# Peptides against a protein of PDB entry 4Y8H: the designs that were tried, part 7

Target 1, 222 residues: chain A of PDB entry 4Y8H
Amino acid sequence: TTIVGVKFNNGVVIAADTRSTQGPIVADKNCAKLHRISPKIWCAGAGTAADTEAVTQLIGSNIELHSLYTSREPRVVSALQMLKQHLFKYQGHIGAYLIVAGVDPTGSHLFSIHAHGSTDVGYYLSLGSGSLAAMAVLESHWKQDLTKEEAIKLASDAIQAGIWNDLGSGSNVDVCVMEIGKDAEYLRNYLTPNVREEKQKSYKFPRGTTAVLKESIVNICD

## One batch from the design tools (peptide; aimed at target 1 T1 A46 S129)

Design b1_p11_5 (made by RFdiffusion4)
Pose (drawn by RFdiffusion4):
Structure b1_p11_5 (pose): chain A 222 residues (1-222), chain P 11 residues (1-11)
Amino acid sequence: as target 1 above (222 residues)
Amino acid sequence: SHLGHHFVVHD
């Protein structure tokens, strides 16, 4: 996995590749690694796939209840605190490595959370097996005072460095833009640079090619 | 607090 977060003028953008691996095998060519904790707080996850999804939904659920109880829009630091304290309690056994970003009444925020529970603050961040390829790009091209478009290009370029140079990353680029005073825009498959080429031949078989021993109608009714 | 930060982890 390669995931990134980049701050800009009036908000924050996060991005991720879409490859899932089981050993050397690509288990999923197009999984979403960008998660909605709340409408304007999004999360990119790397590590154990089920852990990132489960820990993100659990905190997302508690944030919703907390938002309703307090009659307030949720803050990113709350998601940060709840996630880090949960992950710390589990001593690193929940393998979730997260970049948490969003906008709230306090402003725009960007954080990363490691599985043992430590958190970091930055204007640009990367996590996952492709994080070095992405950080090399971020360290080369990031500057203070990025526009929204520059931040989106820098984030997807960082993901692309992971896609091409890291065997743990591939396929597509997902992006989410959280800008102050506006709805968060989730850009699923923002880039699709790895379209499978047309196959040389159709392997559709002549009907009857497979030997059958029995048939029967299955009762799915009541 | 950082300008940038990273960590390498595998799925």

Design b1_p11_5_s1 (made by RFdiffusion4, then SolubleMPNN; from b1_p11_5, 6 letters changed)
Fold by OpenDDE base, seed 5:
Structure b1_p11_5_s1 (fold): chain B 222 residues (1-222), chain A 11 residues (1-11)
Amino acid sequence: as target 1 above (222 residues)
Amino acid sequence: SHTITYAVVYD
């Protein structure tokens, strides 16, 4: 997995690849690793797929209830705290590694959470097996005061670095843009750089292409 | 493995 988050001048963008694996096997070529916690708070997940989905849904539900109870829009830090406390309680046994981002009345935010409950903050972050590949791109090209377009490009380039260089990452780039004052823009398959070209040759050969050199018939007796 | 994973590097 390669997941990234990048802050820009008026919001935050997160992005992810779309490969899931079972050991050395590609389980899903086009899975969705971006999850909605609330309308304007999204996260990208690495680790155990079921755990990442379940924990984000749980916190999303609680955030919604909290929002209704308080008559306030959800805050990213509230989601962060709930996720952190939940993950810490289970001492890393819930295999969720998350980049959490969003916009709320206090501004734009970008955080990361590890399975044991530790959290980080930054202007750009990467997690997953492709995180180093992504970080190489981020460190090389990140600058302050990114525009929305620059941030999307940077995030997508970072994900592509994972796609091309990390065995655990692959296929497509998903993006979610959360800009202050706007609805979240979820861009499923923003880039599809691995579309296979049309096959140049057919491997369906006519009967008789390979000659039968020898035939033997064996009667099976009891 | 029976677990579907979004692969992570462990420290």
Scores: peptide ipSAE 0.181, ipTM 0.786, DockQ to the pose 0.089
OpenDDE base, seeds 1, 2, 3, 4: peptide ipSAE 0.285, 0.284, 0.267, 0.089; ipTM 0.705, 0.711, 0.700, 0.650; seeds 1, 2, 3, 4 fail the geometry check

Design b1_p11_5_s2 (made by RFdiffusion4, then SolubleMPNN; from b1_p11_5, 6 letters changed)
Fold by OpenDDE base, seed 4:
Structure b1_p11_5_s2 (fold): chain B 222 residues (1-222), chain A 11 residues (1-11)
Amino acid sequence: as target 1 above (222 residues)
Amino acid sequence: MHDIHYEVVYD
């Protein structure tokens, strides 16, 4: 997995690759690792797929209730706090590693959370097995006062670094843009750089191509 | 049924 977050002048962008694995097996070539906690608070997840999905849904539900109770729009720091407390309670047994980002009445925010409940803050972050590949790109090209377009490009370039160089990352780039004063823009498959070429040969064969070599009928009752 | 079960991860 390669997930990243990048702050820009008026918001925050998160991005992710789309590979899931089961040991040495690619389980899904086009999974979704970006999750909505609230309309303007999204996260990218690494770790156990089920845990990342479940924990974000749980906190999303609680954030909605909290928002209704307080009559306030959800805040990223509230989601962060709920997530980290939940994860800490389970002492890392919930295998969720998250980049949490969003916009709220206090501005734009970008955080990361590890499974044991620790959190980090930054203008750019990466997690997952591809995080170092991504960070190499981020460290090389990040600057202050990025435009939205520059941030999207930087994030997508960082994800691509994971796609090309990390065994656990692959296929496509998903992006979510959260700009102050706007609705979140979820860009599923923003980049699809790994479209397979047309096969040189069709493997549709006529019926009967595989001959029946032997047939036996066995009565198991008598 | 599989003898070896791998959990799906976002590696």
Scores: peptide ipSAE 0.374, ipTM 0.799, DockQ to the pose 0.058; fails the geometry check
OpenDDE base, seeds 1, 2, 3, 5: peptide ipSAE 0.360, 0.345, 0.339, 0.352; ipTM 0.785, 0.773, 0.778, 0.778; seeds 1, 2, 3, 5 fail the geometry check

Design b1_p11_5_s3 (made by RFdiffusion4, then SolubleMPNN; from b1_p11_5, 7 letters changed)
Fold by OpenDDE base, seed 1:
Structure b1_p11_5_s3 (fold): chain B 222 residues (1-222), chain A 11 residues (1-11)
Amino acid sequence: as target 1 above (222 residues)
Amino acid sequence: MHEITYEVVFD
């Protein structure tokens, strides 16, 4: 897995590859690793697929209830706190590694969470087996005051570094853009760089193409 | 049977 987050001048972008694995086997070539916690708060997940999905759904539900109770728009820091407390409670047994990002009335935010409940903050982050490949790109090309377009490009380039160099990453790039004052823009399969070329030949012949040269019925029972 | 994962490097 390669997941990244990049802050830009007016928001935050997260991106992910689309490979899931079962040990050495590619389970799904085009899974979705970007999850909605709330309309303007999204996360990217690495780790156990079921755990990442389940924990984000649980916190998403609780965030909605909290929002209704407080009559306030959900805040990224609230989601962060709920996630980290939940993960810490289970002492790393919930295998969720998350990049959490979003926009709220306080601004744009980008955080990471590890399975044991630790959290980090930054202007750019990467997690997953492809994190080092992604970070090489991020460290090389990140600058302050990125535009939306520059941030999307940087994030997608970082994911591609994982796709090309990490065995645990592959196929496509998904992107979610969260800009202040706008709805979140989920870009499923923003890049599809691994489309297989059309096969030059087909071995699918019409039935009956192989001529029957001889037919014999043999009784095998006496 | 291997669990479906989004692979992470464990330290």
Scores: peptide ipSAE 0.347, ipTM 0.869, DockQ to the pose 0.091
OpenDDE base, seeds 2, 3, 4, 5: peptide ipSAE 0.046, 0.311, 0.009, 0.193; ipTM 0.513, 0.854, 0.367, 0.784; seed 2 fails the geometry check

Design b1_p11_5_s4 (made by RFdiffusion4, then SolubleMPNN; from b1_p11_5, 6 letters changed)
Fold by OpenDDE base, seed 3:
Structure b1_p11_5_s4 (fold): chain B 222 residues (1-222), chain A 11 residues (1-11)
Amino acid sequence: as target 1 above (222 residues)
Amino acid sequence: SHDMTYSVVFD
């Protein structure tokens, strides 16, 4: 897995590859690793697929209830705190590694969280087996005051570095853009760089392609 | 059977 987050001048972008694995086997070529916690708060997940989906759904439900109770738009730090407390309670047994990002009335935010409940903050982040490949791109090309378009390109380039160089990453690039004052823009399969070309040859040969060189009939009974 | 994973490098 390769997941990244990048802050830009008016918001935040997260991106992910689309490969899931079972040991050495590619289980799904086009899975979805970006999850909606709330309309303007999204996360990217690495680790156990079922755990990442379950915890984001649980926190998403609690955030919705909290928003209804307070009559306020949910905050990214509230989602982060709920995730942190839940993951810490289970002492790393829930295998969820997340980049959490979004926009709220206080601005744009980007965080990461590990399975034991530790959290980090930054202007750009990467997680997963492809995180080093992604970070090489981020460290080389990140600058202050990125535009939305520059941030999307940087994030997608970082994911592609994981796709090309990490065995656990592959296929497509998904992107979610969260800009202040706008609805979140979920771009499923923003890039599809691994479209398989049509096979050059068919192994379906017509009957009779191989000539019968010899036929013998043997009577087994006298 | 191995659980489906989004691969993470573990120490």
Scores: peptide ipSAE 0.225, ipTM 0.798, DockQ to the pose 0.090
OpenDDE base, seeds 1, 2, 4, 5: peptide ipSAE 0.243, 0.221, 0.256, 0.209; ipTM 0.728, 0.802, 0.726, 0.716; seeds 1, 4, 5 fail the geometry check

Design b1_p11_6 (made by RFdiffusion4; failed a check: the pose's geometry)
Pose (drawn by RFdiffusion4):
Structure b1_p11_6 (pose): chain A 222 residues (1-222), chain P 11 residues (1-11)
Amino acid sequence: as target 1 above (222 residues)
Amino acid sequence: PAVSYGFPPPP
């Protein structure tokens, strides 16, 4: 996995590739690694796939209840605190590596969370097996005072470095933009640079090619 | 083995 987070003028953008691996095999060519914790707090996850999804939904659920109880819009530091304390309690056995970003009444925020529970603050961040390819791009092209468009380009360029140069990353680029005072825009498959070429031949078989021993109608009714 | 989104390199 390659995932990134980049701050800009009036908010924060996060991005991720879409490859899932089981050993050397690509298990999923188009999985979503960008998760909604709340409407304006989004999370990119790398590590054990089920852990990143489960820990993100659990905290997302508790944040919703907390938002209702307090009659307030949720803050990113709350998701950060809840996630880090949960992951620390599990001593690294829940393998979730997260970049948490969003906007709230306090402003715009960008954080990363490692599985043992430590958290970091930054204007640009990258995690996952492709993090070094992405960081090399971020360290080359990031500057203070990016516009929204520059931040989106820098984030997707960082993910592309992971897609092309890291065997743990591939397929597409997902992006989510959280800008202050506006709805968060989730850009699923923002880039699709790895479209399968047309196959040379159709392998549709002549009907009857498969030998059948029996048939029967299955009762799915009551 | 479990499906992985990839782990970051160690420090």

Design b1_p11_6_s1 (made by RFdiffusion4, then SolubleMPNN; from b1_p11_6, 4 letters changed; failed a check: the pose's geometry)
Amino acid sequence: GPVSLGFPPAP

Design b1_p11_6_s2 (made by RFdiffusion4, then SolubleMPNN; from b1_p11_6 with P1G A2P; failed a check: the pose's geometry)
Amino acid sequence: GPVSYGFPPPP

Design b1_p11_6_s3 (made by RFdiffusion4, then SolubleMPNN; from b1_p11_6, 5 letters changed; failed a check: the pose's geometry)
Amino acid sequence: GPVSLGYPPAP

Design b1_p11_6_s4 (made by RFdiffusion4, then SolubleMPNN; from b1_p11_6, 4 letters changed; failed a check: the pose's geometry)
Amino acid sequence: GPVSLGYPPPP

Design b1_p11_7 (made by RFdiffusion4)
Pose (drawn by RFdiffusion4):
Structure b1_p11_7 (pose): chain A 222 residues (1-222), chain P 11 residues (1-11)
Amino acid sequence: as target 1 above (222 residues)
Amino acid sequence: SEEEERESQNW
């Protein structure tokens, strides 16, 4: 996995590749690693796939209840606190490595969370097996006062460095832009640079090629 | 150690 977060003028953008691996095998060529905790707080996850989805949904559920109880829009630091205290309690056994970003009444925010529960603050961040390929790009091209378009290009370029140079990353780039005063725009498959080429031949078989021993109608009704 | 942790961060 390669995931990134980049701050800009009026908000924050996060991005992720779309490859899932089971050992050397690509288990999923197009999984979403960008998760909605609340409408304007999004999370990119790397590590154990089920852990990142489950921990994101649990905190997302409690944030919704908290938002309703307090009659206030949720803050990123709340998602940060809840996630880090939950992951710390589990001593690293919940393998979730997260970049948490969003906008709230306090402003725009960017954080990272390691599985043992430590958190970091920054203008640009990268996690996952492709994090060094992405950080090399971020350290080369990031500057203070990026526009929204520059931040989106820098984030996807960082993801692409992971896609091409890291065997743990591939396929597509997902992007989510959280800008102050506006709805968060989730850009699923923002880039699709790895389209499978046309196959050389159709392997559709002549009907009847497979030997059958029995048939029957299955009752799915009542 | 850091490398192993990074490698474990695959989806």

Design b1_p11_7_s1 (made by RFdiffusion4, then SolubleMPNN; from b1_p11_7, 7 letters changed)
Fold by OpenDDE base, seed 4:
Structure b1_p11_7_s1 (fold): chain B 222 residues (1-222), chain A 11 residues (1-11)
Amino acid sequence: as target 1 above (222 residues)
Amino acid sequence: SELARRLSMVT
């Protein structure tokens, strides 16, 4: 996995690749790694796919209840605190590594969380097996006062570095943009750089193409 | 392990 977050002048962008693996096996070529906690708070997940999805749904539900109870818009720091306390309680046994980002009445925010419940903050972040490939791009091209368009480009370039250089990353780039005063913009498959060419031959043959040389019927019931 | 590979999907 390669996941990134980048702050810009009026908000935050997160992005992810779309490969899921089971050891050496590509399990899903186009999985979704961006999860909605609330309308304006999204996260990107690395680690165990089931854990990232389940923990974000749980916290998303509790954030909604908290928002209703307090009559306040959800805050990114509230989601961060709830996530880290939950993960810490399970001592790293929940394999979720998250970049949490969003906009709220206090501004735009970008954080990361590790499975043992530690948190970090920055203007740009990367996690997953492709994080070093992504970070090389971020460190080379990040600057203060990024525009929305520059931040989307930087995030997508960083994800592509993971796609091309990390075995655990691949296929497409998903993006979510959270700008102050606007709705979140979820861009599923924002880039699709790995579309397979059309197969030169069809392997669908008519029934009977291979001759039956021998047939035997065996009764397996007693 | 093979068991871990079968039971866990990783992003």
Scores: peptide ipSAE 0.098, ipTM 0.656, DockQ to the pose 0.260; fails the geometry check
OpenDDE base, seeds 1, 2, 3, 5: peptide ipSAE 0.051, 0.057, 0.097, 0.034; ipTM 0.622, 0.654, 0.654, 0.645; seeds 1, 2, 3, 5 fail the geometry check

Design b1_p11_7_s2 (made by RFdiffusion4, then SolubleMPNN; from b1_p11_7, 8 letters changed)
Fold by OpenDDE base, seed 2:
Structure b1_p11_7_s2 (fold): chain B 222 residues (1-222), chain A 11 residues (1-11)
Amino acid sequence: as target 1 above (222 residues)
Amino acid sequence: SAAAVRASMTN
């Protein structure tokens, strides 16, 4: 997995690759690693797919209830705290490594969470097996005061570095843009750089391609 | 003790 988050002047972008793996096997070529916690708070997940999805759904449900109870829009720091406390409670047994980002009445936010419940803050972050490939791009090209378009490009370039260089990453780039004063823009398959060409050959042969040299019928009841 | 191979589906 390669997941990234990048802050820009008026919001935050998160992005992810779409490969799921089971050891050496590609289990899913186009999985969704971006999860909605609330309308304006999204999360990218690395680690155990089921854990990342389940924990974000659980916290998303509790954030909705909290929002209704408090009569307030959900805050990224509330989601961060709930995720952190939940993951810490389970001592890393929930294998979720998350980049949590969003916009709320206090502004734009970008955080990371590790499975044991530690958290980081930054203007750009990467997690997953492709995180070093992504970070090489981020460290080379990140600057202060990014535009939305520059941040989307930087995030997508960082994910592509994971796609090309990390065995655990591949296929497509998903993006979610969370800009202050706007709805979140979820760009499923924003880039599809690995579309396979049409298969040039068929392995379907006519009947009789392999000649039957001998046939014998054996009665097994005698 | 068969360590349940957590099919870590998402690296």
Scores: peptide ipSAE 0.061, ipTM 0.605, DockQ to the pose 0.260
OpenDDE base, seeds 1, 3, 4, 5: peptide ipSAE 0.058, 0.053, 0.064, 0.050; ipTM 0.601, 0.585, 0.598, 0.620; seeds 1, 3, 4, 5 fail the geometry check

Design b1_p11_7_s3 (made by RFdiffusion4, then SolubleMPNN; from b1_p11_7, 9 letters changed)
Fold by OpenDDE base, seed 4:
Structure b1_p11_7_s3 (fold): chain B 222 residues (1-222), chain A 11 residues (1-11)
Amino acid sequence: as target 1 above (222 residues)
Amino acid sequence: DALAARLSMRT
């Protein structure tokens, strides 16, 4: 996985690749790694796919209840704290590594969380097996006062670095843009740089093309 | 085993 977050002048963007793996196997070529915690708070998940989805849904539900109880729009720091405390409680056994980002009445925010419940803050972040490939791009091209368009490009370029250079990353780029005063913009498959060209040959043969040479029925029950 | 598959699937 490669996941990134980038702050810009009026908000935050997160992005992810779309590969899921099971050891050496590509399990899903187009999985979704961006999860909605609340309408304006999204996260990108690395680690165990089921854990990233389940923990974000759980905290999303509790954030909604908290928002109703407090009569306040959800805050990114509330989601961060709830995720942190939950993950810490389970001592890293919930394999969720998250970049949490959003906009709230206090502004735009970008954080990361590790499975043991540690948290980081920054203007740009990367996680997953492709994080170093992504960070190389981020460190090379990040500047202060990025525009929305510059931040989307930077985030997508960083994800592509993971796609091309990390075995655990691949296929497409998903993006979510959270701008102050706007609805979140979820861009599923924002880039699809790995569309396979048409196969040179069709392998659709008529039924019966492979001859049955021999048949035997064996009873295996005593 | 569907559980094993879910637990082993990584992003």
Scores: peptide ipSAE 0.288, ipTM 0.794, DockQ to the pose 0.222; fails the geometry check
OpenDDE base, seeds 1, 2, 3, 5: peptide ipSAE 0.266, 0.268, 0.252, 0.278; ipTM 0.777, 0.780, 0.752, 0.801; seeds 1, 2, 3, 5 fail the geometry check

Design b1_p11_7_s4 (made by RFdiffusion4, then SolubleMPNN; from b1_p11_7, 8 letters changed)
Fold by OpenDDE base, seed 2:
Structure b1_p11_7_s4 (fold): chain B 222 residues (1-222), chain A 11 residues (1-11)
Amino acid sequence: as target 1 above (222 residues)
Amino acid sequence: DEEARRRAMRT
């Protein structure tokens, strides 16, 4: 997995690749790694796919209840606190590594969370097996006062670095843009750089294409 | 076990 977050002048963008794996096997070529916690708070997940989805759904539900109880729009720091306390309680056994981002009445926010419940803050972040490939792009091209378009480009370039260089990352780029005063813009398959061409040949051979050269019956019982 | 953990679907 490669996941990134980038702050820009009026909001935050998160992006992810779309490969899921089971050891050496590609399990899903186009999985969704961007999760909605609330309308304006989104999360990118790395680690165990079931844990990232389940924990974000659980905290999303609790954030909605908290919002109703307080009569306030959800805050990114509330989601961060709920996530980290939950993950810490399970001592890293919930294999979720998250980039949490959003906009709320206090502004735009970007955080990361590790499975043991530690949290980081930054203007740009990367997590997952492709995080070093992504960070090489971020460190080279990040600047202050990014525009929305520059931040989307930077995030997508960082994800592509993971797609091309990390075995755990691949296929497509998903993006979510959270701008102050706007609805969240979820861009599923924002880039699809790995569309396979149509197979030129059929591998369906006529019956009898492989000749039987020899047959033998071997008794394997004593 | 570690093998079961490696077989879990990962993002």
Scores: peptide ipSAE 0.302, ipTM 0.791, DockQ to the pose 0.258; fails the geometry check
OpenDDE base, seeds 1, 3, 4, 5: peptide ipSAE 0.297, 0.283, 0.301, 0.276; ipTM 0.794, 0.773, 0.788, 0.767; seeds 1, 3, 4, 5 fail the geometry check

Design b1_p11_8 (made by RFdiffusion4)
Pose (drawn by RFdiffusion4):
Structure b1_p11_8 (pose): chain A 222 residues (1-222), chain P 11 residues (1-11)
Amino acid sequence: as target 1 above (222 residues)
Amino acid sequence: AESVSGGKGPS
């Protein structure tokens, strides 16, 4: 996995590749690694796939209840605190590595969370097996006072460095933009640079090629 | 399990 977060003028953008691996095998060519904790707080996850999805939904659920109880829009630091205290309690056994970003009444925020529970603050961040390829790009091209478009290009370029140079990353680039005063825009498959080429031949078989022993109608009704 | 690393810029 390669995931990034980049701050800009009036908000924050996060991006992720879309490859899932089971050993050397690609288990999923197009999984979403960008998760909605609340409408304007999004999370990119790397590590154990089920852990990132489960821990993100659990905190997302509690944030919703907390938002309703307090009659307030949720803050990123609340998601940060709840996630880090939950992950710390589990001593690293919940393998979630997260970049948490969003906008709230306090402003725009960007954080990272490691599985043992430590958190970091930054204008640009990267996690996952492709993090070094992405950080090399971020350290080369990031500057203070990025526009929204520059931040999106820098984030997807960082993800692309992971797609091409890291065997743990591939396929597509997902992006989410959280800008102050506006709805968060989730850009699923923002880039699709790895379209499978047309196959050389159709392997559709002549009907009857497979030997059958029995048939029967299955009752799915009542 | 995936080996995860990370890095960051200034704050």

Design b1_p11_8_s1 (made by RFdiffusion4, then SolubleMPNN; from b1_p11_8, 4 letters changed)
Fold by OpenDDE base, seed 4:
Structure b1_p11_8_s1 (fold): chain B 222 residues (1-222), chain A 11 residues (1-11)
Amino acid sequence: as target 1 above (222 residues)
Amino acid sequence: PEVVTGGRGPS
């Protein structure tokens, strides 16, 4: 997995690749690693797919209840706190590594969370097996006062670094843009750089193309 | 069997 977050002048963008793996196996070529906690708070997940989905849904539900109870729009720091406390409680057994970002009445925010419940803050972050590839791009090209478009490009370039260089990352780039005063913009498959060309030949053959050379019936009953 | 890493299916 490669996931990133980048702050820009009026908001935050997160992005992710779309590869799912089981060890050396590509389980899904186009999974979704961006999760909605609330309308304006989104999370990118790395680690155990089930855990990232489940924990973000759980906290999303609790954030909604909290919002109703407090009569306030959800805050990213509230989601962060709930996530980290939950993850800490389970001592890293919930394999969720998250980049949490969003906009709220207090502004735009970008955080990361590790499975044991530690949290980080920054203007740009990366997690997952492709995080170093992504970070190389981020460190090279990040600057203060990024525009929305610059941040989307930077984030997508960072994800692509993971796609090309990390075995755990691949296929497509998903993006979510959270700008102050706007609805979140979820850009599923924002980039699809790995579309396979049309096969030169169809490998569908008529039945019987492979001849049956011999047949035997074996009784396996006692 | 290994743990699935990544994200949810697109469906």
Scores: peptide ipSAE 0.464, ipTM 0.897, DockQ to the pose 0.050
OpenDDE base, seeds 1, 2, 3, 5: peptide ipSAE 0.441, 0.452, 0.446, 0.398; ipTM 0.888, 0.893, 0.892, 0.880

Design b1_p11_8_s2 (made by RFdiffusion4, then SolubleMPNN; from b1_p11_8, 4 letters changed)
Fold by OpenDDE base, seed 4:
Order: sequence, then structure tokens, then C-alpha cells
Structure b1_p11_8_s2 (fold): chain B 222 residues (1-222), chain A 11 residues (1-11)
Amino acid sequence: as target 1 above (222 residues)
Amino acid sequence: GEVVGGGRGPS
């Protein structure tokens, strides 16, 4: 997995690749690693797929209840705290590594969370097996006062670095943009750089292509 | 085996 977050002048963008794996097997070529916690708070997940989905849904539900109870729009720091406390309680056994981002009445925010419950803050972040490939791009091209368009490009370039250089990352780039004063913009398959060309040969053969040389019938019933 | 890196399916 490669996941990134980048702050820009009026908001935050997160992005992810779309490969899932089971050991050496590509399980899904186009999975969705961006999760909605609330309308304006999204996260990207790395680690165990089931854990990332389940924990974000749980906290999303609790954030909604909290929002209703307080009559306030949910805050990113509230989601961060709930996620942190939950993950810490399970001592790293919930294999979720998250980049949490969003906009709320206090502004735009970008955080990361590790499975044991530690958290980080920054203007740009990367996690997953492709995080070093992504960070190489981020460190090279990040600057203060990014525009929305520059941040989307930087995030997508960082994800592509993971796609090309990390075995655990692949296929497409998903993006979510959260700008202050606007609805979140979820861009599923924002980039699809790995469309396969048409196969050169069909492997459908007529019946009888492989000749039967000998036949024997064995009764295996008592 | 355990699915790693995924999330939601494409559906």
C-alpha cells in the first residue's frame, strides 16, 4: 500500500493506490483504500484490509453520534482521539495504519496513526510499504502555500512512486479533496495508468485439441 | 491468507 496526505492553502488532499495482496498474490487490482469517517473527514488505510475498514466504520458511527449529541460538526481531532484510543486499547493487534484528514469549523487538518496508537502531524505524510517511495517525491517537491491543483498533483505523483517501485502497491490512484467551505470531492480512479493492452492471442481451443491417447475406467466404489 | 492493503471492494 501507498497512502499520502498533503495540506494546501485552503484544505487537505489524501490519496491512495488500489492494490490489495495476500502474500505474493494480488487479491484485488482496484480496491478502495479511502474511507469516509464523516462527510468532511476522510482517511486512507494501510495494513489489514478488514481492520482498516472496520475501525473507520466504528469511529465514523461514534463521530456521528457525538455530532448529534453536541449539535456540532465533527472535528478531525475528535476522530483522531477516538481512533488512537481504540487502537491503543488493542495494543497493535488491530493492524490499521491510517492517514486521517479533513476540514471542520477550526480549519483543515492532517494526521497519521499507527496500529499501536501513536499519532503524528504534518503538512505532508505517507504510510504503507510504498511510503518511502512516496516520501522521496514529497520531500523533493513539497513547498509551502500549495494550491489545490498543486497538492493533487503532488499527492498523485507520490502515489505513482509507490505504484512503480513498491511490490505492495499498484494499479490506480484514488484521491479525496477536502477544501474549507466546500463539500468533499472523492475522485475514484483519478488516474488509471495501468490499463492493459489487448492480448495478442486467444487461448480458446476447439474440443479435441488435446488428443486422448488412452482411457481407463477405475471403479472406486466398494 | 490475510488480505493486506485493501479496504472496500470496487463495488
Scores: peptide ipSAE 0.426, ipTM 0.880, DockQ to the pose 0.050
OpenDDE base, seeds 1, 2, 3, 5: peptide ipSAE 0.394, 0.395, 0.396, 0.400; ipTM 0.863, 0.856, 0.859, 0.873

